# Peptides against a protein of PDB entry 6B4J, part 200

Target 1, 315 residues: chain A of PDB entry 6B4J
Amino acid sequence: DITMQWYQQLQDASMQCVLTFEGLTNSKDSQAKKIKMDLQKAATIPVSQISTIAGSKLKEIFDKIHSLLSGKPVQSGGRSVSVTLNPQGLDFVQYKLAEKFVKQGEEEVASHHEAAFPIAVVASGIWELHPRVGDLILAHLHKKCPYSVPFYPTFKEGMALEDYQRMLGYQVKDSKVEQQDNFLKRMSGMIRLYAAIIQLRWPYGNRQEIHPHGLNHGWRWLAQILNMEPLSDVTATLLFDFLEVCGNALMKQYQVQFWKMLILIKEDYFPRIEAITSSGQMGSFIRLKQFLEKCLQHKDIPVPKGFLTSSFWRS

## One batch from the design tools (peptide; made by RFdiffusion4, then SolubleMPNN)

Design b1_p25_3_s1 (from b1_p25_3, 11 letters changed)
Fold by OpenDDE base, seed 1:
Structure b1_p25_3_s1 (fold): chain B 315 residues (1-315), chain A 25 residues (1-25)
Amino acid sequence: as target 1 above (315 residues)
Amino acid sequence: MPPEQTELLDVSDEEVKKAIDEFEE
């Protein structure tokens, strides 16, 4: 399976990255601990500052992240911080930065869907300049949300239930599994962030270059989902999230072929989703159904709420 | 079953238009 090979390759690269900076993370030396904390803050704080307020502020954040990844000193917590302070500093920062982008999908976008766009445009722009950060974003995303690949993890003989639940993306704390609504909320946030990344380009970059992980991956994701058996509640929820965020962009890119895909979802795939949907899960199914029926009826997919306009970049 | 990605790309624009028109009736 080519998809599973790709998944495993990204996970292996992520694991190798962790091994590379293990000396920094496991150091008992006081100076190394200080450097680690400074680098971690420098990598993560700018991402947490991303907001929908002004394009100029977003540019400042982007420039700071890019400067850090380029080996330039940046101000963080009142100190000058550089990845050159430790030989493992760059690998550590790339990993922590990628982890933080995915975490913003899991937390911020999950709670505020419109936050996907400013986070995604920064992530896309950084990915264009720093491909390794992009690969690490995918690795973190795929591990937390296997549905972003997409694949459905299977229970193996001898596996603990808690480990299987974690593989599915659930949080398990003190032998208590996360509630389904919270799980779906986090998965939704990550899928929405991904759907935003694949369609957005940093406006101050070289626009002549091909997007490093563009809309062709959106088409691939949809095709793969349709070739899989639906999962109860999950498929209806995440398919809606994906189409709401990137459906307009996919429509513009693939035109008539994309409408064919929407018809196939409505005619062939909906009955399969319905067959596995319980009465308590009908909300997600109905939401997807109404969205697709509206799009097909109007022959249009709306621009998502929070999409960045030209006026945003002039602010 | 829905067609694979490759099958979707091999469908002519005319066939897709026909399918869209049939859906609207």
Scores: peptide ipSAE 0.024, ipTM 0.630, DockQ to the pose 0.093
Fold by OpenDDE base, seed 5:
Structure b1_p25_3_s1 (fold): chain B 315 residues (1-315), chain A 25 residues (1-25)
Amino acid sequence: as target 1 above (315 residues)
Amino acid sequence: MPPEQTELLDVSDEEVKKAIDEFEE
């Protein structure tokens, strides 16, 4: 399977990245530990400061992240920090930055869906300038949310149940699996972030270049989902999340072909979802149903709430 | 000047065709 090969390649690259900075992470030297912590803060704090408040602030955050990745000194925690402070500094920062973007999908976007857009436009712009960060974003995303690939992890002989649950994206702590609602909330946040990344370009970059991971990956994602058996509650939830965030962009890009896909979802795939939906899972099912019916009736998919406007960039 | 809007990504015709073909499989 080509999709699984791609998944594995990204995971391998991510693992190799971890090995490259192991010297920095495992160092017992006090100065190395200080550098590690400073680099970690410099990589992650700017991402946590991303907000929907002002475009000017978003540009400042972007410039800071780009400067750090370019080997320039940046101010973090009242100190000057540079990736040149350690030979493994760049690899470490790229990894931690990518991890933080995905974590913002998992946490911030999960709780505040509109936060997907400012996070995604920064991630897209950084990916354009730093492709390795993009690959690491995918690796982190795929590991936490296999449905973003998409694939459904299978139980293998000899596997521990907890390991299987973690492969499915569940958090398992003290032999207790995460509640379904919390799991779906986190998966939703990551899918929404991904759906935003594939459609957004950083407006101050070289827009003549092709997006490094554009809407064609959105089409591929939908196609792959439709070629898979639906999962109870998961498929209905994530299809809705994906279509709500990037459906308008897909409609504009693929036009008639997108509508054919939407009809196929409604007529052929939706009954298959219904067949596996229990009475306790009707919420996600009904939400997807209502969304599809409204879009087909109006022959339009609305621009998602939180989409960045001209007014945002002038602020 | 700040951009007027966040522009939609242009996808090449080849990528669109490939994506459509993948949908049919």
Scores: peptide ipSAE 0.017, ipTM 0.527, DockQ to the pose 0.066; fails the geometry check
Fold by OpenDDE base, seed 2:
Structure b1_p25_3_s1 (fold): chain B 315 residues (1-315), chain A 25 residues (1-25)
Amino acid sequence: as target 1 above (315 residues)
Amino acid sequence: MPPEQTELLDVSDEEVKKAIDEFEE
């Protein structure tokens, strides 16, 4: 399976990256530890500062991240920090930055869906300039949310149940598995972030270049989901999240072909979701149903709430 | 200079065709 090969390649690249900066992360030297912490803060704090407040502030954050990745010194925690402070500094920063973008999907977007757009536009712009960061974003995303690939991890003989639960994206702490609502909330945040990334470009970049991971991946994602058996509650939730965020963009791009796919979802795939939906899972099912019916009735998919407008960039 | 606007990504006709073909399989 080409999809599984791609998944594995990204995971392998991520693991190799970790091994590359192991000297920095495992160093007992006080200076190396200080550098590590400074680099970690420099990579992650700007991402945490991303907000829907002002486009000018978002540009400052982008410029700071890009400057750091370009080997230029940046101010962080009142100190000048550069990836050149350690030979493994760039690899470490790229990894931690990518990890932080995915964490913002998992945490911030999960709680505030509109936060997907400013995070995604920065991530997309950084990905365009720094492809390795994009690959690492995918690697982190795929590991935390296999449904973003999409694939469903299989239980293997001899595997511990907890390890299988972790592979499915559940958090397991002290032999307690995460509650389904919290799990779905985190998965939703990551899927929404991904759906935003594939449609957005940084407006101050070279718009003549092809997006490194564009809407064609959104089409592929939908196609793959439709070719898979639905999972109880998960499929209805994530399909809704994906379509709500990028459905308008897909409609504009693929036109009649998108509507053909949407009809296929409603007529052929939705009954399969219904068949596996229990009475306790009616919330996600009803949301998807209402969304599909509304879109088909109106022959339109609304622009998602929180989509960045020209007024945002003028602020 | 006026701030540039976020726009939808343009996917090439070739990429669209490929994605459609993959969906129909």
Scores: peptide ipSAE 0.021, ipTM 0.564, DockQ to the pose 0.066
Fold by OpenDDE base, seed 4:
Structure b1_p25_3_s1 (fold): chain B 315 residues (1-315), chain A 25 residues (1-25)
Amino acid sequence: as target 1 above (315 residues)
Amino acid sequence: MPPEQTELLDVSDEEVKKAIDEFEE
């Protein structure tokens, strides 16, 4: 399977990255520990500062991240920090930055869906300039949310149930699996972030270049989901999340072909979702149904709430 | 089973338009 090969290649690249900076992360030297902490803060704090408040502030954050990745010194925690402080500094920063973007999907976007767009546009712009960060974003995303690939991890003989639950994206702490609602909330945030990334371009970059991971991956994702057996509660939830965030962009890009896809979902895929939906899980299914019915009736998919406008960039 | 992506693409634009229009009725 080409998709699984791609998944594995990204995971392997991520693992190799970790091995590359292992000397920095495992060092007992006080100076190395200080550098590690400074680099970690420099990579992650700007991402945490991303907000919907002003485009000018978002540009400052982008410029700071780009400067850091370019080997320039940046101010972080009142100190000048550079990836040149350690030979593994760049690899470490790229990894931690990518991890932080995905974490913002998992946490911030999960709680505030509109936060997907400012985070995604920065991630997309950084990915365009630093492809390795993009690959690492995918690696982190795929590991936390296999449904973003998409694939459904399979239980292997001899596998511990907890390990299988973790492969499915569940958090397991002290032999307690997270509640389904919390799991779906986190998965939703990550899918929404991904759906935003594939459609957004940094407005101050070279827009003539092809998106490094554009809407064609959105089409692929939908096609693959539809070719898979639905998973109870998960498929209805994430399909809604994806379409709500990038459905308008996909409609504009693929036109009639996208409407074919929506009709296929409504007529052929809905019965399959319904067949596996329990009475207690009807909420996600009903939400998806209502969304698609509204879109088909109006022959339009609304621009998602929180989509960045020209006025945002002038602020 | 839902058709593969290739089968979906083989649906005519007229058929798609008709199907969409039927949702307005």
Scores: peptide ipSAE 0.025, ipTM 0.615, DockQ to the pose 0.083

Design b1_p25_3_s2 (from b1_p25_3, 9 letters changed)
Fold by OpenDDE base, seed 1:
Structure b1_p25_3_s2 (fold): chain B 315 residues (1-315), chain A 25 residues (1-25)
Amino acid sequence: as target 1 above (315 residues)
Amino acid sequence: DPPDVTELLDVSDEEVKKAIEEFEK
């Protein structure tokens, strides 16, 4: 189908990117190793510094990332670092930067949901200026969270259980699979980050341009989820996460059509989720139910906690 | 089979409004 073709195209592009900088990553040369480490730090440290504290600090971080991607020297770890230090430097930095954005969804947003917005607005702004970084963000996101595509990986004959678990997005270490709560927490963080990216624009860019991966992809995601059989615990969890973060934006964009979608979820899709929900998983189902009932009752979806206001950008 | 979401979007705005009002009860 078209969705799986898109998924595979992004994965292929990501794999090709890895091949282009393999010389840098596998080099035994001491200078190449030093350059690799410096470039990796320059690409990832600014992303880790993203916070909800001040808009001015966020702009500084954005400018540093953009400068690095533009071939300008940046100060990192007390050294001047540039992607021009190695022929594969730009490809490597783009890949590692994209990987780090997704990792912040997996780790930081998973633990602190409000962190989605400052990370997402930087990611969106960088994506606008550097489309290849955006494609790599999607590739990393899709690989770690297939539910962001969305699709559900299937077990194939002869596949090891651990490999199937990894395809589903579970971490498997020393033949021990990740606990369900930790798995869902990581998936939630990545979905929340994605839901924030598709609705946010960098305020200092050319706002007249079309968002490179906007709310139309949010509508597509919802439509695709609803056309799939629900997955136990996962569907209820991630549907809630998605709607909590971008439901307000989707409501404003699609208006009556969005309310049709919510009614469909409540009347038609809920019974299907309920049918596959065990007693131990009822928490996620109830949370989604209560959210949708509240939204329908009030005829409003609240602005998500942590949404960036005009006052944030003046700080 | 799950309903095709595209078919459900063909519901009139009036029908949608009525359905939303029913959730307020």
Scores: peptide ipSAE 0.026, ipTM 0.678, DockQ to the pose 0.076
Fold by OpenDDE base, seed 4:
Structure b1_p25_3_s2 (fold): chain B 315 residues (1-315), chain A 25 residues (1-25)
Amino acid sequence: as target 1 above (315 residues)
Amino acid sequence: DPPDVTELLDVSDEEVKKAIEEFEK
């Protein structure tokens, strides 16, 4: 289908990107190794510095990332670093930057849900200026969290169980699959980050331009999820995560159509989730239930905790 | 205009209307 074609195109583009900078990554030359490490740090450290503390600091981080991607020298680790130091430097930095954004979803947002918003607004702003970074963000996100596409990977004949588990997004180390709670936590973080990206615009950019990957993709995501059979624990968890983060934005954008969808979720889709929910998985189910009931009762979806306000940008 | 739920979902317009009516009761 068109969704799987899009998924594959992004994965192919990501793979091609890796091939383009293979010379840099596989070089045995001491200078090339140094450049690689410097570029990797320059691409990733600013992202790790993203916080909810001050809008001014967030702007500095954004400007640093944008400068790096624009071929300007930036200070990193006490050294001047530029993508021009190597012919493959830009491709490498774009890839590593995109990877780091997704990793922050997987780790930071997974542990601190409110962190989704400052990370997402930087990612969105960089995506507007550097579309290739956006495509690579999607590629990394889709690979780690196929539910962000969304699709459910299928077991193919002759496939190793571990490979299938990895395709589902599980980490498998030393033939041990991660625990379900850790898996869901990571998936939640990535979905929350994605839900934040599609609704946020960098406030210092040209807001008259169309969002490069906006709320229409959120609508598409919901529609696709609802057209799929629910997965045990996964669907209830991620549907809640998505709606909690971007439900308010979707409500504002799509109005009556959104409420129709929400009613369909509650009345038609929710029983299907219930039917596959075991007694040990009731936590995610109950959480989704309570959220939907509250939203329908109040005819409102709350602004998510951690949403960036005007006061944040004045700090 | 936002995409219609019935265009995106495997749910008929009638089913949507029914769900809305049931919710409003």
Scores: peptide ipSAE 0.031, ipTM 0.647, DockQ to the pose 0.100
Fold by OpenDDE base, seed 2:
Structure b1_p25_3_s2 (fold): chain B 315 residues (1-315), chain A 25 residues (1-25)
Amino acid sequence: as target 1 above (315 residues)
Amino acid sequence: DPPDVTELLDVSDEEVKKAIEEFEK
């Protein structure tokens, strides 16, 4: 399976990255520890500062991240920080930055869906300039949310139940598995972030170039989902999340072909979701139903709430 | 303008599936 090969390649690259900077992360030297912490803060704090408040502030954040990745010194925590402070500094920063983007999907976007867009546009712009960061974003995303690939992890003989639950994306702490609602909330945030990334371009970059991970991956994602058996509650939730965020963009890009896909979802795939939906899971099901019906009736998919407008970039 | 989706409702599921597969190629 080409999709699974791609998944594994990204995971292997991510693991190799971790191994590469182990010297920095495991160092007992006080100076190395200081450098590690400074680099970690420099990589992650700007991402946490991303907001919908002003386009100018978003540009400042982008420029800071790009400067850091370019080997330039940046101010962080009152100190001048550079990836050149350690031979493993760049790899470490790229990894931690990518991890933080996915974490913002998992936490911030999960709680505030509109936050997907400013985070995604920065991530997309950084990905365009730093492809390795993009690969690491995918690696982190795929590991935390296998449904972003998409695939459903299978239980293997001899596997511990907790390990299987973790592979499915559940958090397991002290032998307690995460509640389904919290799990779906986190998965939703990550899928929404992904759906935003694939459609957004940094407006101050070279927009004549092809998106490094564009809407064609959204089309692929939908096609793969439709070729899979639906998973109870999960498929209805994430399919809605994906279509709500990037459905308008897919409609504009693929036009008639997208509508054919939407009809296929409504007429063929949706009944399969219904068949596996219990009475306790009707919320996600009904939400997807209403969305599909509304889109078909209006012959339009609305621009998602929080989509960045020209007025945002002038602020 | 978005296409008239109602015109596409007459398309068979099989034709839609094929169109999707062709697009992925």
Scores: peptide ipSAE 0.029, ipTM 0.643, DockQ to the pose 0.045
Fold by OpenDDE base, seed 3:
Structure b1_p25_3_s2 (fold): chain B 315 residues (1-315), chain A 25 residues (1-25)
Amino acid sequence: as target 1 above (315 residues)
Amino acid sequence: DPPDVTELLDVSDEEVKKAIEEFEK
């Protein structure tokens, strides 16, 4: 399976990255610990500061992240911080930055769907300049949300139930599995972030270059989902999330082909979702149904709420 | 050019066509 091979390659690269900076992370030296903490803060704090308030502030955040990744000193916590402070500093920062972007999908976007766009445009712009960060974003995303690949993890013989639940993306703490609503909320946030990343370009970069992980991956994602048996509640939820966020962009890019796919979803795939949907899971099903029907009826996919406009960048 | 849906999906052109026709009714 090509998709699973890709998944595994990204996971292997991520694991290899962790091994490369293990000396920094496992050091008992006080100076190394200080450097680690400073680098971690420098990598993650700017991402947490991303907001929908002003484009100018978003540019400042982007420039700070890019400067850090470029080996330039940046101010963090009142101190000058640089990845050059340790030979493993760059690898560590790239990993932690990528992890933080995915975490913002999992937490911030999950709670505030509109937050996907400012986070995604920064992530996309950083990815364009720093491809390794992009690969690590995918690795973190795929690990936390296998549905972003997409694939549905299977139970293997001898596997602990909790490990299987974690593979599915559930949080398991003190032998208690996460509630389904919270699980779906987190998965939704990550899928929405991903759907935003693949369509957005940093406006101050070289837009003539091809998007490093563009809408063609959205097309692939949809195709792969449709080639899979639906999973109860999950497929309906995430398919809606994906289409709500990037459906307009896909429509503009692929035009007639997009509508063929959307019709196929509605007429062929949707009944398969219905067949596995229980009475208690009708909410996600109905939401997807209404979305598809509305889009097909109006022959339009609306621009998602929170989409960044020219007015945002002038602020 | 954008890829054809049928090239990416494990569905035939006929199945896609049928779905389109059914929706148009």
Scores: peptide ipSAE 0.026, ipTM 0.672, DockQ to the pose 0.098

